# Peptides against a protein of PDB entry 4N78, part 277

Target 1, 186 residues: chain A of PDB entry 4N78
Amino acid sequence: HFQVICRLLGYQGIAVVMEELLKVVKSLLQGTILQYVKTLMEVMPKICRLPRHEYGSPGILEFFHHQLKDIVEYAELKTVCFQNLREVGNAILFCLLIEQSLSLEEVCDLLHAAPFQNILPRVHVKEGERLDAKMKRLESKYAPLHLVPLIERLGTPQQIAIAREGDLLTKERLCCGLSMFEVILT
Target 2, 155 residues: chain B of PDB entry 4N78
Amino acid sequence: MAELQMLLEEEIPGGRRALFDSYTNLERVADYCENNYIQSADKQRALEETKAYTTQSLASVAYLINTLANNVLQMLDIQASQLRRMESSINHISQTVDIHKEKVARREIGILTTNKNTSRTHKIIAPANLERPVRYIRKPIDYTILDDIGHGVKW

## One batch from the design tools (peptide; made by RFdiffusion4, then SolubleMPNN)

Design b2_p27_2_s2 (from b2_p27_2, 20 letters changed)
Fold by OpenDDE base, seed 4:
Structure b2_p27_2_s2 (fold): chain B 186 residues (1-186), chain C 155 residues (1-155), chain A 27 residues (1-27)
Amino acid sequence: as target 1 above (186 residues)
Amino acid sequence: as target 2 above (155 residues)
Amino acid sequence: SYIDEVLEKLKKKLEELLEKLLKLLNE
């Protein structure tokens, strides 16, 4: 599904969606979640001493349960705050999955364009074959497909410019070194 | 453009008119030949004259048709060439627009990106021995590095 | 005469051809 979304939206659409999601997340964080956090801070026990270890794990749990009873019983926390947190989580996951899907699409594009851009695939060298010889053979095989040099030789200046621009756009992909998800986490 | 205009406005219409006039002239020639044959005491001479006129008229018409046809063909060739040029121009514009749109899109999404923290590339421990500059064999870009990025996509 | 008939036929055929050509050129 995410791959289809990526294909349909393209870079522009993805950018728009991501921006809107960021706005939503920001709104949730700075709005409702912040308000709940503030409220929780107000009701939080000012002095919560660690119970003595002698009470054991159950006793410690009961202690904290008692101290946080008002917080735990806060019904709106469960219904509204947690829902908003889920929404934030979903948004984050969505962004992650979109980025991953986009990366896959970009890789596919790169792979498809590679023969036309003088990018040779890694050749599995069988035992006894020289890597250099195989590479030369591949280069020779794909040499006629090198689009930019071909257009530079045969094309008009405008065509050359377009070809170079297209080549650059094809080569420069997010997957090569950029992450959207890291921005979202910041 | 001047040539095309000349063809469209002068040569082709002129050729058509000439052809039409030739048609009317052929009728006159035929009538003349018929009358001449009937009235002539020397029918053999009249026949030879008729043949000559007919041949001449036919040749003239053929010439006119050929000229007109060539002009039309030339016109079509010019128009075809113009059309091709226009198509090329349109394609160029279209491609330019597409590239521009793509660049805009790339910029927009780029704003939402940061450089991947390249995990500290393991210090490529330069092998101590300065081996002779082996001819820089462009190592093919290992796209397999990207293979790890795709594993999380639940289809 | 047979010759007249042949000439007339030739004339007619030529006229028909010319008319067809003119029609084609007018389209």
Scores: peptide ipSAE 0.017, ipTM 0.616, DockQ to the pose 0.003; fails the geometry check
Fold by OpenDDE base, seed 5:
Structure b2_p27_2_s2 (fold): chain B 186 residues (1-186), chain C 155 residues (1-155), chain A 27 residues (1-27)
Amino acid sequence: as target 1 above (186 residues)
Amino acid sequence: as target 2 above (155 residues)
Amino acid sequence: SYIDEVLEKLKKKLEELLEKLLKLLNE
């Protein structure tokens, strides 16, 4: 599903969705969640000491439940604050999954473009074969597919410019070193 | 452009008119030959004359058709060349626009990105300088990570 | 289309002339 969304939206659509999500998250965090957190801080017991271990786990739980009774029974916390936190969590997860899906698509594009860009995979060398010889053979095999050098040789100046720009756009992908998710977490 | 205009406005219409006139002339020649044969006491001479006129008329028509055909072919070749040039220009513009749109889209999404912390090194919290153009870090993609993903064509 | 029509008419007239010539030769 996320792959389909990535394909449908493209870079521009993803950017717009991410920006709007960030606005929503910011609004939730700075608005409703902040207000509830402030309220919770006000009702939080000023002194909450650990009860004696002699009360056992049930007694300790009951103690904390009693001290936090007002917070636990705060109806708006359950209905509004937790819902808003869930929405924030969902937004974060959505961003993560979109980035992962986009990265997969970008990797596929890079792999498809690689033979045309003089990017060759390292070939597994069987025992007794020289890696250099195999790589040289592969380079020779794919040399006619190198698009930019071919166009530089045969194309018009305009075509050369377009080919170079296209090559650059093909090589420079977000998955190569950029993260959207890290920005969202900051 | 001048050659195409000359072909369209002068040579081809002129050739068509010449062919039409030749048709009319052929009819007159035919009538003359028929009448000459009927009225001539020397039928053999009249026949030879008719043969000569027929051959000449056929040669003339063949020449006119050939000239007209060549002019039409030349016109079509020039037009085809013009269309190819226009197509090339349109394609170039289209590609330029697409590249521009892609660059804009990448800038927009780029604003929402930061460099992946590849280095184990210390959290230099670089202040989020908003204005730094997201320099595409040309890190060579280590494609070896993908070596395990997919049935490599055993070459 | 007009050129084709003119050519067809010309062809027909030439054929008629040839037929007339052949008739005259067979006389």
Scores: peptide ipSAE 0.013, ipTM 0.610, DockQ to the pose 0.002
Fold by OpenDDE base, seed 1:
Structure b2_p27_2_s2 (fold): chain B 186 residues (1-186), chain C 155 residues (1-155), chain A 27 residues (1-27)
Amino acid sequence: as target 1 above (186 residues)
Amino acid sequence: as target 2 above (155 residues)
Amino acid sequence: SYIDEVLEKLKKKLEELLEKLLKLLNE
């Protein structure tokens, strides 16, 4: 589903969706969630000492659960604050999944474009074969597919300009070193 | 442009008219040959003359048809070439627009990106001094402090 | 279409002339 969404929206559509999601998340965090957090901090026990390790992990968990029971049972916290936190969580997950799907699509595009851009995969050399000779043979085999040099030789100046720009856009992808998700976490 | 215009306005219409006139002339020639044969005392001479006129007429018509056909073909070739050039121009504009749109889109999404940092996993240092569990006396949480936050359901 | 019609008419007239010529050649 996310792959289909990425293909349908493209870069422009994804950017718009991500921007709107960020606005929503920011609004939720700085608004309702912040207010609840401030209130919860005020009602938080001033002295919360770590229970003895002898109680084990379950006992420690029960201890903290008991101390925070009244806070957790607060009706408004459960209905409003937790719902907002779920929305934030869902938005973050959505952004992550979109980025992952987009990255996969970009990688596929790069792989498909590679033969036309003089990007050759490293050939596994069997024992006894010269790597250099195989690579040269591959280069020679795919040389006629190099689109930009071909257009530079046969095309009009306008076609050459478009081909160069297209080649650059094809090579420069987000998956090569950029992360949207890291911005969201920031 | 000038050649296409000449073909459309002068050569092809002129060729069509010439062919039509030729048809009319052929009818006259046929009538003449028929009458000449009937009236002539020398039937052999009249026949040879008819053959000559027929051959000439056929050659003339063939020439007119060939000329007209070639002009029409030339016209079509010029038009096809013009259409191809227009198509190429449209495609070029379309590609330019697409590239521009893509650049804009990439700038927009690029603003939402940062360089992938290999986040060093910060070692969570467990606090060394597990303080002795202080018996927490449950103080009732006063929820009235929260009454001013949110749409309180008046139960 | 008009050219084709004219050509067909011309062809017919030529055929008629040829037929007449053939008849004359065979008397």
Scores: peptide ipSAE 0.014, ipTM 0.618, DockQ to the pose 0.002
Fold by OpenDDE base, seed 2:
Structure b2_p27_2_s2 (fold): chain B 186 residues (1-186), chain C 155 residues (1-155), chain A 27 residues (1-27)
Amino acid sequence: as target 1 above (186 residues)
Amino acid sequence: as target 2 above (155 residues)
Amino acid sequence: SYIDEVLEKLKKKLEELLEKLLKLLNE
């Protein structure tokens, strides 16, 4: 599903969606969540001493439940605050999954374009064969597929310019050095 | 442009008119040949003259048709060439617009990105002495040790 | 009489060809 979304929206659509999600997250964090956190801090017990180990796990739990009774019974916390936190969490996860899907799509595009851009994979050389000879053979095999040199030889100046720009756009991808998710976490 | 205009406005219409005039002339020639054959005492000579006129007339019509056809073909070739040039121009504009749109889109998404922290691949130098994995002998947890501590409520 | 018939047939065929050509040119 995320791959389809990435293909449908493209870079522009993804950017718009991400920006809007960031706005929503910011609004939730600075608005409702912040207010609830402040309220919770006010009602939080100032001194919460660890109960004696003698009470066992159930007794300790009951103790903390009693100390936090006002917080637990705060109905708006369950209905509004936790829901908003879930929304924030979902937004973050969405952004992560979109970025991952986009990265996969970009890698696929790079791989598909590679033969046309003189990007050759490193060939595993079996023991005894010269790496250089194999690479040279591969270069010779794919040389006719190099798009930019072909257009430079046969095309008009305008076509050459477009081909170069297209080649650059094909090579420059976000997955090569950029992360959206890191921006979201900051 | 001048050649196409000349073909459209002068050569092709002129050729059509010439062909039409030739048709009317052929009718006159046919009538003449018929009358000449009927009135002539030397039927063989009249026939030979008719054959000559017919051949000449057919040749002239064929020439006019060929000339007209060639002019039409030339016109079509020029028009096809013009269309191809226009198509090329449109394609160029379209590609330019697409590239521009893509650049704009990339700028927009780029604002939402930061450089990936290239974690310096610290060469994990594997310590040479792979200490033999001490076989973790799972000693069965003797739960009987807990029997004395938990005053379980005897139902 | 036979020659007249042949000439008439040739005339008719030529007229038909010319008419077809004129139709093609008017389309």
Scores: peptide ipSAE 0.016, ipTM 0.619, DockQ to the pose 0.003

Design b2_p27_2_s4 (from b2_p27_2, 19 letters changed)
Fold by OpenDDE base, seed 5:
Structure b2_p27_2_s4 (fold): chain B 186 residues (1-186), chain C 155 residues (1-155), chain A 27 residues (1-27)
Amino acid sequence: as target 1 above (186 residues)
Amino acid sequence: as target 2 above (155 residues)
Amino acid sequence: SYVDEVLEKLEEELKKLLEELLKKLNA
């Protein structure tokens, strides 16, 4: 599903969706969640000392339950806060999955374009074959497919310019060194 | 352009007129041959003359038709070539627009990205200057990630 | 090629017409 979304939206669509999600997350964090956190901080016991070990595990649990009673009761009433946190979590997960899917699509595009851009795959050398000889054969095999040099030789100046720009756009992918998810976490 | 105009305005209309005139002339020749045959004391000579005129007329018409047909074909070829050039121009414009749109899209998404910190240190170093053109560091893409998903084309 | 075919057909038709005319003139 995320792959289909990435294909459908493209870079522009993904950018728009991510921007809107960031706005939503920001709104949730700075608005409702912040207010709940402030309220929780106000009701938080000022002094929560560790009870003496002599009370045993049940006594310690009861002690903390009693000290946090107001918070627990408040939290039970505030299903909205947990829902907002879930929404934020879902948004983060969505962004992560979109980025991963986009990266996969970009890698696929790069792989498909590689033969046309003089990018040779790593050849697994079988035992006894010279790597250099295989690479030369591969280079010779794919040399006619090099699009930019081909167009530079046969094309008009305008076609050459377009081919170069297209080649650049094909090579410049986010997966090569950019992360959206890191920005979102920031 | 000049050749196409000449074909459209002069050669083809001229050829059509010539063909029409030839038709009219053929009718006159036919009438002449008929009258000549009726009036001639030597019917055999008149017949031979008619055959000669018929052959000549047929050759003339065939030539006119062939010339006209060739001019029409030439006109169509020129027009087809013009259309191909126009198509090429439109395609060029379309590609230019698409590239521009893609560049804009790349810029837009680029604003939402930061450089992948290769250093394991979790320090969210906020890149100070957001405005730095995202230098695409050509890191060799490890394509091994796709080894599990794609039916590796066993080259 | 199509024009050539049309021209060939026209030539054949014209030849037939001429032959018919010649036959009528000889009878």
Scores: peptide ipSAE 0.016, ipTM 0.606, DockQ to the pose 0.003; fails the geometry check
Fold by OpenDDE base, seed 3:
Structure b2_p27_2_s4 (fold): chain B 186 residues (1-186), chain C 155 residues (1-155), chain A 27 residues (1-27)
Amino acid sequence: as target 1 above (186 residues)
Amino acid sequence: as target 2 above (155 residues)
Amino acid sequence: SYVDEVLEKLEEELKKLLEELLKKLNA
């Protein structure tokens, strides 16, 4: 589903969606959530000591549940604050999944373009074959497919310019070194 | 452009007119040949003359048709070439626009990106001092402070 | 298309005339 969304939206659509999500997240965090957190901090027990590890995970959970019982029972926290936190979480997950899907598409595009851009895959040399000879053979095989040099020889100046720009755009992908999700977490 | 205009306005219409005129002339020649054959005492000579006129007329018509056909073909070739040039220009513009749109889109999404940092996994250090369990004194929490936040029911 | 139609008609008429002339010549 996310792959389809990425294909449909493209870079521009994804950017718009992510920007809007970030605005929503920011609004939720700086608004309602912040106010609830401040209030909760005020009502939080001044002394909440870590229970002894000897109580085990269930005992520790019961201890915290008892200490936070009054907070957990506050209906507005469940209905508003936790819902907003869920929305924030969903937005973050959405951004992560979009980025992952986009990265996969970009990698596929790079792989498909590679033969045309003089990018040869790493050749696995079978035992007994010289790596150099195999690489030379592959280079020779794919040499006619190099698009930019081909157009530079046969094309008009305008076509050459477009081909070069297209080649650059094809090579420059987000997956090569950029992360959107890191910005969102920041 | 000048050649195409000449073909469209002068050569092709002229060729069509010439062909039409030739047709009318052929009818006259045919009538003449028929009458000449009927009136001539030497039918063999009249026949030879008719053959000569027929051959000449056929040759002239063939020439006119060929010339007209060539002019039409030339016109079509020029038009096809013009269309191809226009198509090329449109394609170039379209590609330029697409590249520009892509660049804009990439800039927009690029603003939302940062360099992938190889985050060193920092080890979570557990706090050393286990604080003594303090008896939980239930103090009633006053939630009235939250009444002004959201859809709080003012009772 | 119009030019083609006119040319086709002219060719047909010319062919008929030529055929008639040939018939008369062979006659």
Scores: peptide ipSAE 0.014, ipTM 0.600, DockQ to the pose 0.003
Fold by OpenDDE base, seed 2:
Structure b2_p27_2_s4 (fold): chain B 186 residues (1-186), chain C 155 residues (1-155), chain A 27 residues (1-27)
Amino acid sequence: as target 1 above (186 residues)
Amino acid sequence: as target 2 above (155 residues)
Amino acid sequence: SYVDEVLEKLEEELKKLLEELLKKLNA
């Protein structure tokens, strides 16, 4: 699903969606969540000592339930605050999945374009074969597919310019060195 | 451009007129040949003359048709070439626009990106003294202690 | 196509004229 979304939206659409999600997250964090956190801090017991270990796990749990009774019983916390936190979580998850899907798409594009851009995979050399000889053979095999040199030889100046720009855009991808998710976490 | 205009305005119309005139002339020639044959005492000679005129007339018409056809073909070739040039121009513009749009899109998404911190894998130098993991003897949690807490509220 | 139609018509008329001439010659 995320792959389809990435293909449909493209870079422009993804950018718009991500920006809007960031705005929503910011609004939730600075607005409702912040207010609830402040309220919770006010009602939080000032002194919460660790109960004696002698009470065991159930006793300790009951102790904390008692200390936090007012917080647990706060209906708005359960309905509104937790919902907002879920929304934030979903937004973050969405951003992560979109970035991952986009990266996969970009990698696929790079792989598909590689033969046409003189990008050759490293060939695993079996023991005894010269790597250089195999690479040269591979280069010679794919040389006719190199699009930019072909257009440079046969095309008009305008076509050459377009081909070079297109080639550059094809090679430059976000997955090569950029992350959106890191920006979101910041 | 000048050649196309000449073809459209002069050569093709002129050729059509010439062909029409030729048709009219052929009718006159036919009438002449018929009358000449009827009036001539030497029918064989009249026939040979008719054959000669017919051959000449056919040759002339064939020439006119061929010339006209070639001019039309030339016109079509010129027009096809013009269309191809226009198509090429449109394609170039389209590609330029697409590239521009893509660049804009990439700038926009680029604002939302940061460089991937390739964290240099710090060689976690494993401390030499692997202290032997103390075998946590899992003491079986005796859940029977929980049996006394579940006193159902006797109503 | 129009030119072709005109040419075809002309050819047909020429053929008719030729046929008429031939008929007259064979009479």
Scores: peptide ipSAE 0.014, ipTM 0.610, DockQ to the pose 0.003
Fold by OpenDDE base, seed 4:
Structure b2_p27_2_s4 (fold): chain B 186 residues (1-186), chain C 155 residues (1-155), chain A 27 residues (1-27)
Amino acid sequence: as target 1 above (186 residues)
Amino acid sequence: as target 2 above (155 residues)
Amino acid sequence: SYVDEVLEKLEEELKKLLEELLKKLNA
């Protein structure tokens, strides 16, 4: 599904969706979630001493449960605040999955373009074959497919310019060194 | 442009008119030949004259048709060439627009991206011995680095 | 080339018609 979304939206559509999601997340964080956090801070026990280790993990848990009883029983926290947090989480997950799907599409595009861009696939060298010889053979095989050099030789200056720009756009992909998800987390 | 205009406005219409005129003339020649044959005391001579006129008339019509046909073909070739040039121009514009749109889209999404913190791969301290520049065998871009990104989510 | 072929065919047909007419006239 995410692959289809990526294909349908393209870079521009994805950018728009991501921007809107970021706005929504920001709104949720700065609005409702912040207000709940402030309220929670007000009702938070001012002095929460660490229970003695002697009470064990269950006793410590009960202690904190008792200290936070008012917070845990806060019904609006469960209904509204947690829902907003879920929405934020879903938005983050959506962004992650879109980025992953986009990366896959970009990789596919790179792979498909590779024969035309003088990018040779990794050659599995069988035992006894010289890597260099196999690479030379592949280079010779794909040499006629190199689009930019071909157009540079046969094309008009305008065609050459377009071919170079197209080649550059094909090579420059987000998956090569850019992350959207890291920006979302900041 | 001048040649195409001349073909469209003068040569082809002129050729068509000439062909129509030739048709009228052929009818007159036919009538003349028929009457001449009927009225002539020397039927053999009249027949030979008719043959001569017929041959001449047919040759003239054939010439006119051929000339007209060649002019039409030339016109079509010029038009085809113009269409090809227009198509090339349109394609160029279309490609330019597409590239521009793509660049804009990439800029927009690029704003939403940051450089992946390449884990400080330990500067492989190149050992000091500058061994001879081994011919940079362009290591094929290892796309396998991307294999780890896509495997998990069968979505 | 197509026009030339059509013209050649027309010429051949016209020649045949003329020959037939000549045969009828000489008969």
Scores: peptide ipSAE 0.016, ipTM 0.607, DockQ to the pose 0.003

